# Peptides against a protein of PDB entry 4JHK, part 137

Target 1, 212 residues: chain A of PDB entry 4JHK
Amino acid sequence: EDYKIQSFDLETQKLLKTALKDPGSVDLEKVSSVIVDQSLKDQVFSREAGRICYTIVQAEAKQTNGSVFRRNLLNRLQQEFKAREETRKRSTQEWVCLVSFICNIFDYLKVNNMPMVALVHPVYDCLFRLAQSDALKNEEEVDCLVLQLHRIGDQLEKMNVQLMDELFNLLRDGFLLQEDLSSMGRLLLLEILEFRAGGWKLSDTAQKYYYS

## One batch from the design tools (peptide; made by RFdiffusion4, then SolubleMPNN)

Design b2_p23_3_s3 (from b2_p23_3, 12 letters changed)
Fold by OpenDDE base, seed 2:
Structure b2_p23_3_s3 (fold): chain B 212 residues (1-212), chain A 23 residues (1-23)
Amino acid sequence: as target 1 above (212 residues)
Amino acid sequence: SILDELQKAYEEHQSREPVESFL
């Protein structure tokens, strides 16, 4: 789904557009804050914010050779990550938005055309948290987990196959042993297990079974 | 549209910035 900038108020729209076109003329700390705030509240935006962030990073680098935006973005992200358990307790929706956002940043905010190594463990930490029994029973968290693995699982595995193996051990155990999964949750776990087994691709048969 | 602009910019630019610490 394409995100619409019209979801923001006019002032914020202007701010974001200006950040893209003339990053040196805006408060990039404020821009980063706005993006993080919206990503925590809007799942659609949290899935798209990475592209926006990367574009702003590149724009700033090109215009001023600066990195103010990225620095502030990552600082804020780190703060939110550290408080992730509190966030989860307060709001499952905000928690999954946070995970989605972190994963999306990992996907798009590359350095030298490579994923940021600094984000690998934080991403895995989030996914491992979603793979715990208390999270797997919540369909919203399972949805998030499976979605992220679909989006960036192959990249994450390349960064650390051992952690991916450990993660999927938990998912297999959840699928096989956990009794309080929703029907959809169990189905999603099965699908993602098959997805990885198929080289992070869906077979024609699986595609038909799950999504037709 | 802004999405088109973002997509274009994303495709045209490559990040060469150093990796910053996260944790």
Scores: peptide ipSAE 0.021, ipTM 0.530, DockQ to the pose 0.054
Fold by OpenDDE base, seed 1:
Structure b2_p23_3_s3 (fold): chain B 212 residues (1-212), chain A 23 residues (1-23)
Amino acid sequence: as target 1 above (212 residues)
Amino acid sequence: SILDELQKAYEEHQSREPVESFL
């Protein structure tokens, strides 16, 4: 749960802090690039980055009534999303970090306390990619898929229940029919199937069974 | 900590900016 800002060098730490306190005094494109770059390298940061980004967005809006940071952030995300297959080929770790980051942005960068509609399809596209047979055989990708569905599955379903049904059809088929799933991968798929069936909640008994 | 400051700021403010295009 805790992330250490010390993962960045002192200059970058100062940059991020200044972006919070005085966003008009820094290059917000550079700030967004730094955050995206780190999110692609660090799984823990990728899960925390959404909150950081949202705070910077609010700081800029309050100080200058601007949206330079968010615009640059989303532009960079779009670029990374378009290159997602190449990223996956290069590094599974970077790929799952990218998915985690996009999902985290979806979770935190809300407008009027509502999810950004523009991110719904990109998020589903990422999750559908993780639900393909070539991805389900990789436990790291299954971990990512299941984690994101725990985080934002209920929100995504509210945005588009049809896509969620289609996604879970793939997961059910993977659980039942795919032969090269790892034991843990199969267990995780079963858990997430039960999780949704239970209204995106997990009983204490199930929690102990799957995560003890 | 910076995380505490970020969390506090997050709780105090909500984004009201227009939705931007992605894809």
Scores: peptide ipSAE 0.021, ipTM 0.557, DockQ to the pose 0.054; fails the geometry check
Fold by OpenDDE base, seed 5:
Structure b2_p23_3_s3 (fold): chain B 212 residues (1-212), chain A 23 residues (1-23)
Amino acid sequence: as target 1 above (212 residues)
Amino acid sequence: SILDELQKAYEEHQSREPVESFL
């Protein structure tokens, strides 16, 4: 199995590859830090990071029945989450990377094929923040919001339909009432509203319309 | 204003649904 880690230097690539196969032979705290750091500056990598993290978790569990990596990963994520408002203020890019990474961890890091319950509220908190008016006016944040809902919206809804209803009420209101949305932002909000209404699926016609 | 309402909604959400520990 191959992993997209070409963005790292050769030494770090070796570290990650070793962690994937023999996690007991490396510093898993360092590995987790490297993955988080890269995920916070590269949204594309954050998707791959979820897969990598899951593999390392499984490898460590199998090898030593340990959970050092997961513990360090989640601790770091919680720290970043708590500081999310400052991160957003500092860099929209880092903020959307953080959200993307948390959502990807939610998507990949499952326990007994189920999402981690502890991540449900943090994920919703991030999405609700993206649904605020000051965020909706930023296309980068709207892109992030819509992308995550496309990826994990159905899973999140299963975990808490009430929160999803509340979130989409905000998105509806943003679409209908907010004046300073970009044209693309407004289009994306409409698309995601229809996406959920359609059972988290889009028709071929709708797909062409929104993503042509 | 609409902006105030959205912010209020978010704040209410945070108050009603406190952040849980990742661990």
Scores: peptide ipSAE 0.023, ipTM 0.388, DockQ to the pose 0.030
Fold by OpenDDE base, seed 4:
Structure b2_p23_3_s3 (fold): chain B 212 residues (1-212), chain A 23 residues (1-23)
Amino acid sequence: as target 1 above (212 residues)
Amino acid sequence: SILDELQKAYEEHQSREPVESFL
């Protein structure tokens, strides 16, 4: 199975490969830190990091019935989440990578095939931040927002429909009222509004409009 | 990706109005 770890140096790749197969033989705190660090720098990796993390979690569970990796991962994630505003100020790229990573973890790191309830509010908080006017004017942030909603919106709504309604009220207002949206940003907002309205699917009519 | 497809759609249909309106 390909885990897309080409962006790491060879030593780190070896570490990750070992963690995936024999987590008990490596420092899982270090592994978690490496994954988070890279996820903040590389959005391609950030998008896929959840799958890697889940695999390591499963491997550790099978091997030792332990949860050291998950614990360290979530602790680091919490630290980054708490510092999210500073991250955003420092680097939009790192900020959207962080959001992508958190959403990806939500998507993949399930317990008994259920989303981690503890991640619901952090995910929403990130998405709400992206839905603020100062973020909507930045196309990179809009891209991130819309992408995450495409990926996990349906799951997230099942966890809390009220928050999703509130979020989409902001997106609607942004679409209708915000003047400094890019043309592409406005298009993306429109699409995601329609996407949700269609049950997190594209209607036949919308499909024809956007993709024919 | 969905974003790539939307970019293409934007370029091709920039002056078009939405076929469906859910707003």
Scores: peptide ipSAE 0.011, ipTM 0.388, DockQ to the pose 0.060

Design b2_p23_3_s4 (from b2_p23_3, 13 letters changed)
Fold by OpenDDE base, seed 3:
Structure b2_p23_3_s4 (fold): chain B 212 residues (1-212), chain A 23 residues (1-23)
Amino acid sequence: as target 1 above (212 residues)
Amino acid sequence: SILDELKKEYEEYLSREPVESYL
């Protein structure tokens, strides 16, 4: 089992393991809330929580043809999304964890092997928020933004290329015009600009430049 | 390192590995 479950206490680990194997025997609302709560606290977990969620969704579907877990998960996610500005104000760490989690859910929870259309705009909204000047000056937010774009940028673009163009216009302007970017922040923006320009792939030359 | 993490993300993206099993 994945090490990311180790961030939970033993009782919760047992609950999650049971949910993965026999979802009908546990309170799936509680399971969903626990996953969301931990995703807000642990960035490593938030980035990978979609894998756990997907497994539980599939297990429940197979066992009972139910979707209780997914419904509760998405409902809780929606609540957190609505409160995202307050979360950002309270804790940058929780905010970037939230974004990471939303993006991860987008990445892993597919419907008929397609992304959930309902998540497209929420994901873009989060990324656009990270692309604002007040966020770009914070390395933690820039790191989050760039990581998500590396992970799901190509998928998001396929869903809406116009929004992606608008997003990258902001990133370009930030890179070129914003004065209070950190050195690392500026480097990351340049890298992601080139990443997209290369079809969501870095050239050999660029790879050596950034990662040699 | 942020750059190391980006490198991992990049490689993961290119590999397009299947969803990890937690069972």
Scores: peptide ipSAE 0.009, ipTM 0.422, DockQ to the pose 0.298
Fold by OpenDDE base, seed 1:
Structure b2_p23_3_s4 (fold): chain B 212 residues (1-212), chain A 23 residues (1-23)
Amino acid sequence: as target 1 above (212 residues)
Amino acid sequence: SILDELKKEYEEYLSREPVESYL
């Protein structure tokens, strides 16, 4: 299995490859830090990062029955999450990368093939923040919101349908009532409303309408 | 409006001390 880590320097690539195969031989705190740092800069990498993280977790569990990597990863995520408003203020790009990464960790880092319950509220908190009026007017934040809901919305709803209903009430109201949405933002909100209404899937007709 | 109430409520929630743990 190939992992997209070519953006790292050779030394870091070696570190990551070793962590994937022999996690007990490397500093797993450093590995987690490197992955988080890159994920906060590159939203495309964040999805790959989720897969990498899951693999390292499984490798460490198998090799040493340890959980050092997961613990360090989640500790770092918690730190970034707590500082999310400051991050958003500093950089919209870093903020959407953070949301993307947390959502992708939720998606990939499962326990017994189930989502980590501890991540449910943090993920919803991020999505609710993106659903606020000051965020909905920013196309980059709407892009992030809609992308995450496409990726993990069905899973999140299974964990807490009440929160999902509340979230989509905000999105519906944003679509209907907020005047300073971009044209693309409004279109994306409509699409995601229909996506959920359709059972978290789009018909071929809808797919063609929105993405052709 | 309901929107204003929800926004205000959630903003207040976000302003509270973090209580969630990933561990």
Scores: peptide ipSAE 0.015, ipTM 0.372, DockQ to the pose 0.027
Fold by OpenDDE base, seed 4:
Parts: C-alpha cells; structure tokens; sequence
Structure b2_p23_3_s4 (fold): chain B 212 residues (1-212), chain A 23 residues (1-23)
C-alpha cells in the first residue's frame, strides 16, 4: 500500500477501499467529506486524490448508475472554494492543498472524456489568486501555482485560452516587475513561462537548464 | 531543490499509476 492511503486511520482506509470496490455499500456523502478533509490536510493525498474520486465515480456509475458521490464531492468542493480566502488566511498549507485538489479533480474527473466545464472557472480563479502579488512572494504558493500549470495547463488552455493569456500576463508582470519575489520564485515563474511558450513542454535545452 | 521536486512530481503525474497501487 502507498503512503497516500496509510495516512488515513484504519477505519477510513477500510471505508475508502470499500467505496472503491462497492460504493453502494457505504455512505458516499461521508466518503466524499473524508476525502476532501484529508486533501486539505495532506499534500501528498491532495495531489493524487482525484484518481480515487474518479474511481469511485466510475464504480458507482457502473454499479447503480448513480452519481451520489460526485454530487456530494462537488458540493463540498464548492463550499471550500467559496471559503478559499479564509482558508488562505488561516493556513497556506490548506490553501495550496485545496488548489491542488481542485486541479486534480479537474484533471481526473472527466465526463465523456471531457473536463467538467463547471470546474474551469473555479480552477482559474484559484490560479489567478496565486498569481496575485501577495501570493507570488510566497514560495509555497508559487510552487503550487507552477506545479498545477505543469499538470493541467494545457487542458485549461483548451477550455479557455483567453483566461490563460490573462493569467500568464500576470505571471509575466510578476516575473519582470515584482521586487519581493524570491530567487527561486522568479526562476519558477520563468520556467513556467517558457513551458507554456514551448507548447506546454520543455525543449531539450530548457530541460537541461532547469532540471540538470 | 524546488525545481527537483517539481520535476519529480511532474514525472509522477505523467506516470499516472492506477489508483489501486495506492491500496
């Protein structure tokens, strides 16, 4: 078993395992709440929880043709999203976990092989928040921003290229104009700017520059 | 470094290991 599951208590582990295999036998509202709660506290789980969610969604669909889990999950996500500013003020860690989780859900929870349109603006809103000057000065937030863009930037752009252009205008301005960026933060912004410019991939030369 | 961590996380993302591997 992976650390991602081991971070839960035994009861929760069993609950999740059951939900993955036999979703009809568990309280899927509770399962969704547990997943969201843990995703807000555990960065490792947060960034991968979308896979679990997708599996449960598919299992429920196949078993009962139901969507109870997905509905509850999205409702909870919306609640957390609405409270994101308070979360950010309370805990940077929980904030970046929330962003990571929402992005991960966007990546994995597809309908008819397409991203959920309802998640597009919430994801962009989170990324735009991370792109504000008060967030860019925090390496933890910059790390989150850049990581998410690496993971889902190409998909997000396909959903709304205008918003992506606007986002990257902010990132470019931050890179060029903001004085209180850390050296690493500035480097990360440069890397992601180049990453997008290269079609959401790194050239061989860029790969060597940033990661050799 | 942060960049090394980003690389690792991105590589893990690309691998997209089945969720069952976490159980």
Amino acid sequence: as target 1 above (212 residues)
Amino acid sequence: SILDELKKEYEEYLSREPVESYL
Scores: peptide ipSAE 0.009, ipTM 0.426, DockQ to the pose 0.251
Fold by OpenDDE base, seed 5:
Structure b2_p23_3_s4 (fold): chain B 212 residues (1-212), chain A 23 residues (1-23)
Amino acid sequence: as target 1 above (212 residues)
Amino acid sequence: SILDELKKEYEEYLSREPVESYL
């Protein structure tokens, strides 16, 4: 399998490649830290990070029946989540990368063929934060919100439909009531509202309207 | 563009295979 790790230096690439194939031979705490650090800074990588993490988790499970990587990953994720407001204040880019990364982990690290229950509220908390008025006016945050909902919205809803209803109430209110949305932001909100209403898919009519 | 990315994400979402962990 090919993984998007070109943004790392050669030594780190080697480390990651080794972790993917022979996780027992590397410091998995270091690997997890490197992945999280890069995910916060590189949006391209953050989108791939979930898949990479999944592969490492599986490789370690198969090799040693261990879960060192997953534990370290989740611990670091928890730390970053707790500091999410500070991250947002420091850098919108890092904030949306963090959200993307958390959502990717939710998407790929399924336990017993189910999403990790422990990640449900953290993911919703991030999405709710993106749905606040101060975030909706930022196109980068709206883009992140909508992208995540396209990727994992249906899964999240299955985990907690009440929270999803509340989230989309905020999005609807933002779309209808907030004055300082960009035209693109408003369009994206409308699209995602319609996307969920359509069962987390686009109708042919909607497809033509938004993307043709 | 953002719309192009959304389209791509949507298409990838529809085509992806389920991923699971046995841990």
Scores: peptide ipSAE 0.008, ipTM 0.436, DockQ to the pose 0.854

Design b2_p23_4_s1 (from b2_p23_4, 9 letters changed)
Fold by OpenDDE base, seed 2:
Structure b2_p23_4_s1 (fold): chain B 212 residues (1-212), chain A 23 residues (1-23)
Amino acid sequence: as target 1 above (212 residues)
Amino acid sequence: DEELEEKIEEDLEAFEKAALAEK
């Protein structure tokens, strides 16, 4: 498989490639840290990071029946999650990257072919935070919210439909009642409301837009 | 915001517990 790791220097690329094929021969804590660090800076990579992480997890499980990488990854993820409010205050960009990363890990890092239960509430918490009035007025946060819901909304709903209903109540109220939404923000909220109402189904054109 | 902090703590605790269970 080909992974998008061109943004790293050659040494780090080699490290990642080795981790993907022979995880037992590298420092998996270092690998996890590198992946998380880059994911917090680059939202595009954040999506790829999910796939990379899953591959490393599977490779380690196959090679040594170990879970060192996953443990280190989740530990770092928990640290970042805990500090999410401080991150948001410091940098909206880093905040949305964090949300994107958590959501992509949820999307790709499956356990027994199912999403990790441990990530359900963290994901919802992030999305609920993005659905608050102070976040909905920021187009960058709305973009992130809507993007994640497009990508993992159906899976997330299957894990907890009650929370999804509550989340979309907030989005509906934001769309209808909040005055300081940007024009694009309002359009995005409407679109995602309709998207869920339609059963989380994308047209071919929309599929290309969100997953290309 | 004390309510928010409480929620964060609760979510983190649940996250950690669930992560350990799936280890």
Scores: peptide ipSAE 0.045, ipTM 0.676, DockQ to the pose 0.077
Fold by OpenDDE base, seed 1:
Structure b2_p23_4_s1 (fold): chain B 212 residues (1-212), chain A 23 residues (1-23)
Amino acid sequence: as target 1 above (212 residues)
Amino acid sequence: DEELEEKIEEDLEAFEKAALAEK
């Protein structure tokens, strides 16, 4: 498979490639840290990072029956999750990168072909934070929220439909009642409301927006 | 604010417990 790691220096690229092929020969804590650090800077990479992480987890399991990488990755995620409010205050960009990364890890890093239960509440907490009034007025946060719901909303709902109902109550109220939404933000909220109502199926417009 | 901090701690605890259970 082709992995998009050209943003790293050559030495780090080599490290990542080795981790993908021979994880037992590298410092997997260092590898996890590198991936998380880059994902906090580049929201586009965060999705690729999920795929990379999944591959490394599989490779380590096959090679040594170990889970050192996953453990270190989750430990770092816990640390970043704990500091999420501080991150949001410091940088909206870093905050949406963090949310994107956590959501993509949820999407790719499955256990026995099922989403990791440990990530369900952290993901919902991030999405609920994005659904608050102070976040909905920021188009960057709305874009992140809607993008993640398009990607993993159906999976999240299967894990906890009650939380999803509560989340969408907030989104509905934001759409109907909040006055300081941007035009695009309002359109995105309407689209995601319709997306779920339609059984989590993409419209032609949404597909062009997110994948063009 | 304080309520949010408490919620964060509760979620982290659940996160850690669930992670251990899935090993």
Scores: peptide ipSAE 0.036, ipTM 0.663, DockQ to the pose 0.082; fails the geometry check
Fold by OpenDDE base, seed 4:
Structure b2_p23_4_s1 (fold): chain B 212 residues (1-212), chain A 23 residues (1-23)
Amino acid sequence: as target 1 above (212 residues)
Amino acid sequence: DEELEEKIEEDLEAFEKAALAEK
């Protein structure tokens, strides 16, 4: 399998490659930290990071039946989650990267082929934060919100439909009532409302508004 | 925002508890 790790220096690339093949021979805490750090800077990488993390988890499980990497990863996620408001205040870009990373981990890092229950509420909390009025006025945050819902909305709903209903009530209210949304932001909200209404599949109408 | 801070703490506690329960 080919992984997109060209953005790292050669030493770090070697570390990651070794972790993917022989996780027992490297410091998995360091590996998890490196992956999280890069994911907080690059939202595109955060998607790849989910796949990388899953592979490392599987490799460690097969090699030693261990869970050191996953434990360290989750611990780091908890730390970043705790500091999410500070991150948001410091950098919108880092904040949306954090949300993207948590969502991508939810998407890829499954236990017994099921999403980790531990991540359900943290993911919803992030999405609810993006659905607040002060966030909806920022197109970068709206982009992140809509992107994550496109990727994992169906899975999240299966985990907790009540929270999803509450979230989309906020999105509906934002779409209908909030005056300081950008035109694109409003279109994105409309599209995602229709996306869910269509069973998390793109309808002709949704495609029109999302891609036009 | 005091209410937001309380919510953060509650969510964090839930995260930690759930993480400990994961195999």
Scores: peptide ipSAE 0.045, ipTM 0.674, DockQ to the pose 0.070
Fold by OpenDDE base, seed 3:
Structure b2_p23_4_s1 (fold): chain B 212 residues (1-212), chain A 23 residues (1-23)
Amino acid sequence: as target 1 above (212 residues)
Amino acid sequence: DEELEEKIEEDLEAFEKAALAEK
């Protein structure tokens, strides 16, 4: 299988490829750190990171019945999540990358083909933060919010419909009542409101944009 | 794999605690 890891130098690419095939032969703490670090810098990579993480988890489980990689990955995510407000203050870009990464881990790092229950509330917490008035006025944060809802909204709703209703109440209020939204932000909110109302289904063209 | 899910939940305990504390 082909993985999109061209953003790394050749040495790191080799490390990742080895981890994918023979996780027992590499430092899995280092591997997890590299993946998280890059995901916090590159939102596009965060989606591929989810696939990579899942593959490494499965490979390690099969090879040694171990979970060293997953443990290190989740521990690092915990640290980043706990510091999310500080991250947001420092860099909006890093903040939206963090949200994107957590959402993609939710999407790809599944157990028995089901989302991890433990990630449901953390994901919602991130999305609720993006739905606050101070975040909705920032187009970059709105982009992130809408993108994640397009990618995992249907799955997330199945896990907790009540929280999804509450989230979309905030989005509706933002669309209707908030005065300092950008034009694009307002359009994105309207689109996502309609998207959910339509059963989380996209046109073929829109699907390619969000899931390619 | 219920055991795996339980381990994951334990690993992510700090996630949920932090999220709930802010509500």
Scores: peptide ipSAE 0.038, ipTM 0.651, DockQ to the pose 0.084

Design b2_p23_4_s2 (from b2_p23_4, 12 letters changed)
Fold by OpenDDE base, seed 5:
Structure b2_p23_4_s2 (fold): chain B 212 residues (1-212), chain A 23 residues (1-23)
Amino acid sequence: as target 1 above (212 residues)
Amino acid sequence: DEELEKLIEQDLEEFEKAVLEKK
């Protein structure tokens, strides 16, 4: 099985590949750090990171009954989440990468094919932050918000429909009332409003766009 | 893997607690 890790240098690629098949032979704390660091720089990788993380968690559990990787991953995720406002102030790009990463971990790192309950509120907190007026005026943040809702909105709603209703109230208000939205931002908000109203179902073309 | 699930739940409980305390 191939993983999209071409963005790393050859040494790191080797480290990751080894972690995927023989996690007991590498420093899994280092592996987790590398994955998180790259995910905070590359939003495209963040999705692959979720898949990689799940595989490593499974491999370590099966091989050594260990949880070093998962523990370090979650600890780092917690740290980044707590510092999310500072991250947003520093770099919009890093902020949306962080949100993307958290959402992708939520999407891929499941237990019994169910999302981790502990990540529900953190994910919603990030999405609510993206739904604030100061964020909605930034197309990059709107792109991130809409992308995550396309990917995990249906799952999130199943976990807490009340929060989803509240979130979409903000999005509707933004669409209708906010004056400084970009044309594309406004279109994206409209699209996501209609997407949920349609039961979170995508066309084949849209499916490829959001999940490829 | 039932054992893995238990381990994950334990880690997540700690994570959730920490996030809520620092939120």
Scores: peptide ipSAE 0.030, ipTM 0.619, DockQ to the pose 0.051
Fold by OpenDDE base, seed 1:
Structure b2_p23_4_s2 (fold): chain B 212 residues (1-212), chain A 23 residues (1-23)
Amino acid sequence: as target 1 above (212 residues)
Amino acid sequence: DEELEKLIEQDLEEFEKAVLEKK
């Protein structure tokens, strides 16, 4: 299968391709750093990054029974997560990229076709932060929130329905009570409320928007 | 792949701690 890594220079592309096929022959710490750095700058890349990360993790496990890449990846992600409030105040764009990345890691980095339980609370924490009033007034943050819920909301609900209910209580209250929402933000909140109410099922039009 | 899951959960222990400490 082909991976979308054309945004990297040729040398980095070779590094990534080698990591995918022969992870034991490259510096996996460097590989993880490159992937995280790009994911924190490009939200579109984060989906592909999740898939790439999963492949490298599996390749290393099968080749050397090692976990160097996973450990470095998760350690870096942990560092970024811990600094998330500082990131948010510095750059909304970097913040939504971080949320997108952690959500996509949750989505793709599965073990035995199951999501990592350890990521459930961190993901919810990010989504709850986006659901606060100071974030809901920012269209970019609302867009990120709604996008992630479209992609992984059904999975998250299966992991913890109580947290999902609490999250959507905040979204409902924001939609109904918060006065400084943008027009688009309000529409996005309404859409996601309806999306969950409909059983997390996408229309053909919505599917193209969120997954194409 | 249960061993990998356990290792991942151990690596992410500080993630959950950070979330719980914030609340």
Scores: peptide ipSAE 0.043, ipTM 0.654, DockQ to the pose 0.085
Fold by OpenDDE base, seed 4:
Structure b2_p23_4_s2 (fold): chain B 212 residues (1-212), chain A 23 residues (1-23)
Amino acid sequence: as target 1 above (212 residues)
Amino acid sequence: DEELEKLIEQDLEEFEKAVLEKK
């Protein structure tokens, strides 16, 4: 497997590569911290980070039956989640990176190919926050919301259809009633409404956009 | 792996608490 870690310096790249192969030989707390920090700065990496995290978790489990990395990762994630409103106020970019990272952890960090049940409500909470009026007026937040729903919406609905219905009620209201949406934001909301209505399936072009 | 799932769920208790408190 190829991992996109070119954005890190060479020393950090070596650390990550070692963690992927021999997690017992590195400081897994440091590794988790590095991954989370970078994920909060780079939304593209946050997607890759989910896959990296899964691999490290698997490697540690196989090597020592340990969970040091996962524990540190989730502890840090919990801290960031708790502070999400402050993060949003400070930096929209960091906020959407946080949401993206949480969603990608949900998507990749699975057990027996199943999502972590405990992440379902936290993910929905993030998406509901993005669906509030003060967030919908920000195109960057709308981009994030729609992107995550394209990637994990079908999985989330499977876990809790009631919450998904409530979420999409907010999105419909935003689309129809909110006056200060950008043109692109409005188009994205319409698209995601249609995406779900179509069974979470898109055209080849749209598929490439959201999953490339 | 049910054991791993259990451990993961335990690690996420604070997530659940935060969400429930917001509701």
Scores: peptide ipSAE 0.034, ipTM 0.644, DockQ to the pose 0.066
Fold by OpenDDE base, seed 3:
Structure b2_p23_4_s2 (fold): chain B 212 residues (1-212), chain A 23 residues (1-23)
Amino acid sequence: as target 1 above (212 residues)
Amino acid sequence: DEELEKLIEQDLEEFEKAVLEKK
């Protein structure tokens, strides 16, 4: 299986590749830090990070019955989540990267093909934050919100339909009532409203965009 | 792997606490 890690220098790429194949031979704390740091800078990488993390977790469990990587990864994620409001104030870009990363961990880091229950509310919390009026006026945050809902909305709804209904009530109100949305933001909100109404089904073109 | 799930859930306990504290 190929992983998109070309954004790292060659030494780090080697480190990651080794972690994927032989996790016991590398510093897994360092590996987790590298992955999280890059995910907080590059929203595109955060998608790949989910797959990488899952693979390393499984490899370590199989090889040494260990959980060093997972523990460090989740601890770091918790720290970033707790500081999310501060992060948002400091950098919108870092904030949306954080949300993307959390959502992708939810999407990929599964056990028996089931999502981690403990991540459901944190993910919703992030999405609800993006659905507030002060966030909806920022196109970058709307982009993030809509992207995550396209990728994991159906899974989240299966976990808690009531929260999804509440979230989409906010999105509908934003679309209809909020005056300071960008043109693109308004279009994206409309699209995601229709997307859910259509049963979370994408056209072939949209599928390629959101899941490639 | 129920054991792994349990361990993961325990590691994520602070996430739930943070959400509840915000409410």
Scores: peptide ipSAE 0.036, ipTM 0.648, DockQ to the pose 0.064

